# Peptides against a protein of PDB entry 3V4L: the designs that were tried, part 197

Target 1, 386 residues: chain A of PDB entry 3V4L
Amino acid sequence: GQPLAKDKVALLIGNMSYWEHPKLKAPLVDVYELTNLLRQLDFKVVSLLDLTEYEMCNAVDEFLLLLDKGVYGLLYYAGHGYENFGNSFMVPVDAPNPYRSENCLCVQNILKLMQEKETGLNVFLLDMCRKRNDYDDTIPILDALKVTANIVFGYATCQGAEAFEIQHSGLANGIFMKFLKDRLLEDKKITVLLDEVAEDMGKCHLTKGRQALEIRSSLSEKRALTDPVQGAPCSAEALVRNLQWAKAHELPESMCLKFQCGVHIQLGFAAEFSNVMIIYTSIVHKPPEIIMCDAYVTDFPLDLDIDPKHANKGTPEETGSYLVSKDLPKHCLYTRLSSLQKLKEHLIFTVCLSYQYSGLEDTVEEKQEVNVGKPLIAKLDMHRGL

## One batch from the design tools (peptide; made by RFdiffusion4, then SolubleMPNN)

Design b2_p21_1_s1 (from b2_p21_1, 11 letters changed)
Fold by OpenDDE base, seed 5:
Structure b2_p21_1_s1 (fold): chain B 386 residues (1-386), chain A 21 residues (1-21)
Amino acid sequence: as target 1 above (386 residues)
Amino acid sequence: EVTYEYKEYDYGLTGQIIVKE
């Protein structure tokens, strides 16, 4: 029969805003597009941007909690990275310069932990450099991997080679994602699909002789990303997994705020990523006696590190949100919360209405506090242990 | 930052390659 997945779970990490290293741009688009494709493939996707070492460790731990016997696990990483002695290291945004293995996440350690879960398929898509880090002389003593015959690595580049992003004017994919996205929905064995992606990359004049996809696999079965999820979750563990994932993707409900002056504000929420949310406000009713009014969001939790200069923008793009802007209501003020993984408590903030009456010179302010609980990834308490 | 200027041969666009070091 066709192979069945017990469930399908993906963790996507895109690191761009490095503290001590060159900033990247492609991971934003790559994580977003891959998230949408994997969702069409019935994956439970957690998509995270700009993680610290601690946040990456917690993301992997939460991902491993979603894995079980016969579950398909996919890890995608786009960012800085290196390979020492066949071990791949993902570089967190807070990594020092130079970074070492102690500052980074070893993919083969994650694979070991995935093998302990008796997963049905383990897919690693690594869009990072594979150069040796000469500042890290540590030979990882990795425990011997089990022979599970269910492992696939898609490396965006060859061993000892660099991975590149192509900066265009605007939003562009990384080289690997540019070709992967065109094939990802095909009902093919994952190693065959990746081989076709490698051929497509090899035909491109930009990548020819610069970057080539490497496929490393022990996959003995005909497993595809298109393999259907086995029917209704019968186990308590599967129910818990589904509930945890659903919680991590639950947006706050839209609110209608009524001010004493008779102005009504619509407050809405949109997810860009599992850790990135857009808040938008619009005036839906204004009494005729009020000539001018604006609704601002303010007083965010300090953990979110929100600069007020980047809040309450007239367009999503002015907040740095270029991907979901088409799906957002028009004529709002927009605020992008890009670090929801840092949120320790409930998201409490103030909606401030500033308005002027006809024939009064002075501006009046009314404020309402809003508690939206823990939105998206903040429900997983990714900060547990800080 | 190792930035390589490249021309996209197919579109005549000049792009910048950034190494994901």
Scores: peptide ipSAE 0.067, ipTM 0.579, DockQ to the pose 0.104; fails the geometry check
Fold by OpenDDE base, seed 4:
Structure b2_p21_1_s1 (fold): chain B 386 residues (1-386), chain A 21 residues (1-21)
Amino acid sequence: as target 1 above (386 residues)
Amino acid sequence: EVTYEYKEYDYGLTGQIIVKE
């Protein structure tokens, strides 16, 4: 019969805004597009941008809580990285220069923990460099992996080689995602699908002799990303997994704010990623005596590190949101919260209404505090212990 | 950072190749 997944869960990490290393751009687009494709494949997707070491550890721990016997687990990483002694290290955005294994996440350690969950399939898609880090002489003593015959690694590059992104003047995928996205929805064994992606990369004049996909697999069954989720009554564990995922993806409800002057504001929320939310405000009612009226959001928690220069923009793109702008309502003011993982408390902020009456030169302000609880990934309290 | 300027000749787009070091 066709293999069935008990469930399908993916963690996607895109690190770009490095503190001590070159900034990347492709991971933004790659994580976004892969999220949308995996959702079409009935994956529960957690998508995270720009994680510190501590935040990456917690994201992996939360991902492992979603894994169980017969669950398909997919980890995608796009960012800086290295490979020492056959161990792959993902580099967090706060990693020092030079970084070492103690500052990074070892993929083989994650695989060990996934094997303890008795997963149905373990897929790693690693869009990072695989050069040796000569500043890291540490040989991690990894425990022997179990023989599970359900493991697939797709490395964006061959061993000892670099992974590249092609920066165009606009939004562009990394090299690996450019080819992966065209085939990801195909009903094929995952190793066959990745082999076809490798062939497509090998035919491209851009990548030929520069970057080649490497597939490492121990996969005894015909497992595909298209394999249906088992429709049997949810075990208690499957219910817990569904609730945990839903908790991490719950947006705040849209609000209608009423001000004393008679102005009504719609406050709305959209998810760009599991840790990135767009707030948008629109004037839905204005008394005729009010000639000018704007609704600004301000007084955000300091932990979110919101630059006011990028808040309250007339377009999503001016906030740094280039991907979801087509799906957002038009004619709003937009603010992008890009670090929801950092939120320790409830998201409390102020909506400031600035308005002018006809025939008065003075601007009047009214303020209303809004508490939207913990949005999206902030519900997981990823900072418990900092 | 070895920025390779890649010109996609067909579309006149100048891209930078950034190494994910």
Scores: peptide ipSAE 0.064, ipTM 0.623, DockQ to the pose 0.102
Fold by OpenDDE base, seed 2:
Structure b2_p21_1_s1 (fold): chain B 386 residues (1-386), chain A 21 residues (1-21)
Amino acid sequence: as target 1 above (386 residues)
Amino acid sequence: EVTYEYKEYDYGLTGQIIVKE
């Protein structure tokens, strides 16, 4: 019969805003597009940008809680990285220069933990450099992996080679994602799909002789990303997994705020990623005696590191949100919260209404405090160990 | 020094290649 997945779960990490290393751009687009494709494949997707070492460890731990016997697990990483002695290291945004294995996440350690969950399929898509780090002399003593015939690695580049992004004047994919996205929805064994992606990369004049996909697989069964999820969650574990994922993706409900002056504001929320949310405000009712009226959000929790200069923009793009702008309502003020993983408490902020009456020169302000609880990934308390 | 080579690709797109080091 066709293989069935008990469930399908993906963790996608895109690191771009490095502190001590060159900033990247492609991971933003790559994580977003891959998220949308994997959702069409009925994956539960956690998508995270710009994680510290600690935050990456917690994201992996939460991902491992979503894994169980017969579940398909997919890990995608786009960012800086290296390979020493056949071990792949993902570099967090807070990694020092130079970084070492102690500052990075070893993919083979994650694989070991996934094998302990008795997963049905383990897919790693690693869009990072595979050069040796000469500053890391540590030979990781990895425990012997269990022999499971269900592992697939797709490396964006060959061993000892570089992975590249092509920066255009606009948003562009990394080289790997550019070819992967065109085939990802095909009903093919995952190793066959990746082999076709490798052929497409090999035919492209841009990538030919510069970057080649490497596939490493033990997969003995005909498993595809298109494999259907086994029906309604009948196990307690499947219900827990569904609830845990749902918690990490719950947006605050849209609110209608009423001010004493008779102005009504719609407050709305949109997810760009599991840790990135857009807040938008719009004036839905204004009394005729009010000639000017603006609604600003302010007084965010300090843990979110919100620069007021980047808040309350007339377009999503001015906040740095280029991907979800088509799905957002027009004629709002927009604020992007890019680090929801850092939120320890409830998201409490102030909506400030500034307005002017006809025939009065003075601007009047009214304020309302809003508590929206813990949005999206902030519900997982990814800070419990700090 | 990460030498950013601006390669002219045949598509007339001057792109900066960043190495994911």
Scores: peptide ipSAE 0.128, ipTM 0.618, DockQ to the pose 0.091
Fold by OpenDDE base, seed 3:
Structure b2_p21_1_s1 (fold): chain B 386 residues (1-386), chain A 21 residues (1-21)
Amino acid sequence: as target 1 above (386 residues)
Amino acid sequence: EVTYEYKEYDYGLTGQIIVKE
């Protein structure tokens, strides 16, 4: 019969805004596009940008809570990285220069933990360098992996080679994602799909002799990313998994704020990633005696590190929100919250209405405090232990 | 055929190559 997944879960991490290393750009687009594709494949997707070491560890722990017997697990990483002695290390944004294994996440350790969950399929898609780090002489003594015959690695590059992105003024995919996205929805065994991606990358004159996909697999069964999820959750564990995922993806409800002057504001929320949210405000009613009126969001929690100069923009693009801009309402003021994983408390902020009456030169302000609870990934308390 | 429309953001492989090291 066709293989069935008990469920399908993916963790996608894109690190770009490194503190001590060159900044990347492609992970933004790559994580976003892969998230949309995997959602079309009925994956429960957690998508995270710019994680510290601690935040990456917690993201992996939360991902492992979504895994169980016969669940398909997919880990995607785009960022800096290295490979020592066949162990792949993902580099967090707060990693020192030079970084070592003690500052990084070992993918093979994550695989060991996934094997303990008795998963149906383990897929790793690693869009990072596989060059040796000569500053790290540590040989991880990994315990022997279980023989589960359900592991697939897609490395964006060969062992000892570099992975690349192309920097230009626009948005673009990384080299690996450019070819992967064209094939990802195909109903094929995952190793066959990745082999076709490897062929497509190998035909491109830009990548030829610079970057080649490597596939490492023990997959003995015909498993595909298109494999259907087994019907209604029959177990308590499946219910817990569904609740845990839903908790990480709950947006605040849109609100209508009413001010004393008779102005009504719509406050709305959109997810760009599991840790990135856009707030938008629009004036839905204005009394005729009010000639000018603007609704600003202010007084955010300090943990979010929001620069007011980047808040309340006339377009989503001015906030850096190029990906979701087409799906947002027009004629709003937009604010991007890019670090929801740092939010320790409820998201409380002020909506400030600035307005002018006809025939009065002075601007009037009214303020309302808004509490939206813990949005998206902030519900997982990924900062617990700091 | 479920035609999935994904938004493509690839403006082509033109520009400076950066290593993901």
Scores: peptide ipSAE 0.041, ipTM 0.545, DockQ to the pose 0.077

Design b2_p21_1_s2 (from b2_p21_1, 11 letters changed)
Fold by OpenDDE base, seed 4:
Structure b2_p21_1_s2 (fold): chain B 386 residues (1-386), chain A 21 residues (1-21)
Amino acid sequence: as target 1 above (386 residues)
Amino acid sequence: EVKYEYVTYDYGLTGQIIVKE
């Protein structure tokens, strides 16, 4: 029979906005597109951008809580990275220059922890450089991995080589995701699927002799990303897992705010990623005596580090949201909250209505405070301990 | 000629690849 997954869970991390290292662009698109594809494959997907070391550790811990016997686990990472002594290190955005193993997450340590969960399949897709870091002399003492025969590594590049993005005018995938996305939905053994992706990459004149996919696997069974999830969660653990994932993906409900002047504002929320939310405001009712009226969001928690210059934009793109703009309502003001993992408290902010009456030169302001609780990933309290 | 800019994840060495049509 076709193998069944007890459940399917993916953690996708895209690091781009490095503090001490060159900024990347492709991880934004790659994480977004992969999220949408994995959702079509019935994966529970946590998608995170621009994580610090501490935030990456917590994201991995929360991912491991979603894993159990027979669950398919997929970890995707796009960002800076290195490989020392066959160990892959993912570089957080706050990593110093030079970075070392103590500043980075070791993928093989994550694999060890996944093996302790008795997972049905462990897939690592690593879109990072695999050069040796000569500034890191640390030899990680890894415990011997269990022989589980359910492991697949897809490395975007060869050992000792670089991974690349192709910068075009606009949004573009990294090289690996460009080819992976075309095949990811195919009902094939995951190693066969990745081999076909490697062939496609090898046929492309842009990538030929520059970047080649490496597949490392110990996969004894014909497991595919298309393998159906076993029916309704029959165990308490499966129910807990489903609830944990659902908490991390719950958006605030849309609100209708009524101001004393008789203006009504619709406040809405959209998820771009598990840690990235767009707030949008629209005027849904305006008295005829009010000639100009705008609804701004302000007074965000300091932990979110919201630059007012990027808030309250007439387009999602002006906030830095290029991917979800087609799915957002038009004719709003948009604000992108890109670091929801940093939220320690409830998301409380002010909606400020600025308006002008016909025949008065002065603008009037009314304000309402809004508490939307902990949106999306902020429910996981990733900052517990900072 | 389409110019592609390759950015390495490691050191931002933009290689311009000129694809000659």
Scores: peptide ipSAE 0.029, ipTM 0.637, DockQ to the pose 0.235
Fold by OpenDDE base, seed 5:
Structure b2_p21_1_s2 (fold): chain B 386 residues (1-386), chain A 21 residues (1-21)
Amino acid sequence: as target 1 above (386 residues)
Amino acid sequence: EVKYEYVTYDYGLTGQIIVKE
């Protein structure tokens, strides 16, 4: 029979906004498109942008809690990285220059921990450079991996080679994701699918002789990303996993705010990523005696580092949201919260209504505080150790 | 002739790839 997954879980990390290293752009689009494809494949996907070392460690720990016997685990990473002695290191956004193994996450350490969970399949998709870091002479003493025969690595580039981002005018995929996305939904053994992606990359004049996919696997079974999830979760662990994932993806409910002047505001929420949410406000009702009114969101928690200059924009694109703008209601004011992993407490903010009456020169303000709890990834308390 | 800019994921070096049509 076709192999069955007990469940399917993916962690996607896209690091772009490095502090001490060159900024990237492709990971934004790559994580977004891969998230949508893996969701169509019935994966439970956690998608995270711009993580610090601490935040990456916690994201991996939470991912490992979602893994169990026969679960398919997929880790995708796009960002800076290196390979020393066959060990792959993912570089966090706060990594110093130069970075070392102590500032980075070792993928083979994550694999070891996944093998302890007795997973049904372990897939690593690594869209990063594989050059040696000559500033890190540390030989990782890794414990011997178990022979589980269920491991697949898709490296965006060859050993000792660079991975490239092609910057177009606008949003573009990285090289690896550009080819991967066209085949990811195919019902094929994952190693066969990746081999076809490697052939497609090899035919492209842009990538030919510059970047080539490397596949490393011990996969003895015909496992595919299309493999169906086994029916209703009967175990307590499966129920906990489903609840934990659901919590990390729960948006606040849309709210209708009523002001004393008789103006009604619709407040809505949309997820761009597990750690990125858009707030939008619209005037739903205005009394005829009010000639002008605007609704702003203000007074965000300091942990979110929200610049008021980037809040309350007339378009999603002006907030830096280019991906979900088509699914958002029109004629709103938009605010993008890009660091929900940093939220320690409930998301409390103020909706400020500024308005003018017909025949009065003075602007009037009314304010309402809104508590939406912990949205999305903030429910996982990724900061419990700070 | 389509010009593509590329950034390396290790050094962030911007280059140009010229695709001849």
Scores: peptide ipSAE 0.026, ipTM 0.536, DockQ to the pose 0.240
Fold by OpenDDE base, seed 3:
Structure b2_p21_1_s2 (fold): chain B 386 residues (1-386), chain A 21 residues (1-21)
Amino acid sequence: as target 1 above (386 residues)
Amino acid sequence: EVKYEYVTYDYGLTGQIIVKE
């Protein structure tokens, strides 16, 4: 019969905004597009941008809580990275220069933990460099992996080689994602799908002799990303998994705020990623005596590092929200919260209405405090070890 | 050292390649 997944779970990490290393751009687009594709494949997807070492460890731990016997697990990473002695290291945004294994996440350690969950399939898609880090002489003593015959690695590049992104005007994928996205929805064994992606990359003049996909697999069964999820969750563990995922993806409900002047504001929320949310405000009712009226959001929690200069923009694009801008209401003011994983408390902020009456030169302000609880990934309290 | 290579693409577009090291 066709293999069935007990469930399908993916963790996608895109690191771009490095502190001590060159900034990347492609991981933004790559994580977003892969998230949408994996959701079409009935994956439960956690998508995270710009994680510190601590935040990456917690994201992996939360991902491992979503894994169980017969579940398909997929880890995607796009960012800086290296390979020493056949061990792949993902570089967090706060990694020092030079970085070492102690500052990085070892993929083979994550694989070991996934094997302990008795997963049905383990897929790693690693869009990072595989060069040796000469500043790290640490030989990881890894315990022997279990023989589970259900592992697939797709490395964006060959061993000892670099992975690239192409920066041009606008949004572009990394080289690996550019070819992967065209095949990802195909009903094929995952190793066959990745082999076709490798052939497509090999035909591209940009990648030829610079970057080649490497596939490493022990997969003995015909498993595909298209494999159907086994019907209704009958186990307590499946219910817990579904609740845990749902908790990490709960948006605040849209609110209608009423001000004393008779202005009504719609406050709305959109998820760009599991840790990135857009707040938007719109004037839905204005008394005719009010000639000018704007609704600003302010007084965000300090943990979010929100620069007021980047808040309350007339377009989503001015906030850096190029990906979800088409799905957002028009004619709003937009604010992007890009670090929801840092939120320790409830998201409390102020909506400030600035308005002018006809025939009065003075601007009037009214303020309302809004508490939207813990949005998205902030519900997981990724800081519970600090 | 992050090597920024300017790759000339077919069609005269110059792109910057950033190494994901």
Scores: peptide ipSAE 0.033, ipTM 0.618, DockQ to the pose 0.104
Fold by OpenDDE base, seed 1:
Structure b2_p21_1_s2 (fold): chain B 386 residues (1-386), chain A 21 residues (1-21)
Amino acid sequence: as target 1 above (386 residues)
Amino acid sequence: EVKYEYVTYDYGLTGQIIVKE
């Protein structure tokens, strides 16, 4: 019969905004597009941008809590990385220059932990460089992996080679995701699918002789990303997993704020990623005596590092949100919260209405405090241990 | 000639790929 997944869980990490390293762009688009594709494949997807070492460790730990016997686990990473002695290291955004294994996440350590969960399939898609880091001479003493025959690695590049993004005018995919996305929905054994992606990449004149996909697999069964999830969660663990995932993807409800002047504001929320939320405000009712009014959001928790200069923009794009802008209502003020993983407490902020009456030169302000709880990934307390 | 810029995920080396049609 067709193999069934007990569940399907994916963690996608895109690191771009490095502190001590060159900034990347493609991981933004790649994580977003892959998230949408994996959701069509009934994956529970956690999508995270710009994680520190500590935040990456916690994201992996939370991902591992979603894994269980017969669950499909997929880890995607796009960012800086290296490979020493066949061990792949993902570089966090706060990694020093030079970085070492002690500053990075070893993929083979994650694989070991996934094998302990008795997963049905372990897929790693690594869109990073695989060059040796000569500043790291440490040989990780890794325990021998179990013979589980359910492992697939898709490396965006060959061993010892670089991975590339191609910057055009606008947002573009990295080379790997450009070809992967066209085939990802195909009902094929994952190793066959990746082999076809490798062929497509090899036919591209831009990629030929620069980057080639490498597949490393022990997968003995015909497992596909299209494999159906087993029906209604019949186990307590499956119910807990569903609840935990739902908790991590719960947006605040849209609110209608009423001010004393009679102005009504719609406050809305949109998820760009599991750790990135857009807040938008719109004036839905204005008394005729009020000639001008604007609704600003301010007084965010300090943990979010919200620069007021980047808040309350007239377009989503001016906030750095290019992906969800089509799905957002028009004629709002937009604010992008890009680091929800840093939120320790409830998201409390102020909505400030600035308005002017006809025939008065002075602007009037009214303020309302809003508590939306812990949105999205902030519900997972990725700070446990600081 | 289409010019593409590329960045590596290691050293952030920016280069130009010139595709001659």
Scores: peptide ipSAE 0.058, ipTM 0.657, DockQ to the pose 0.240

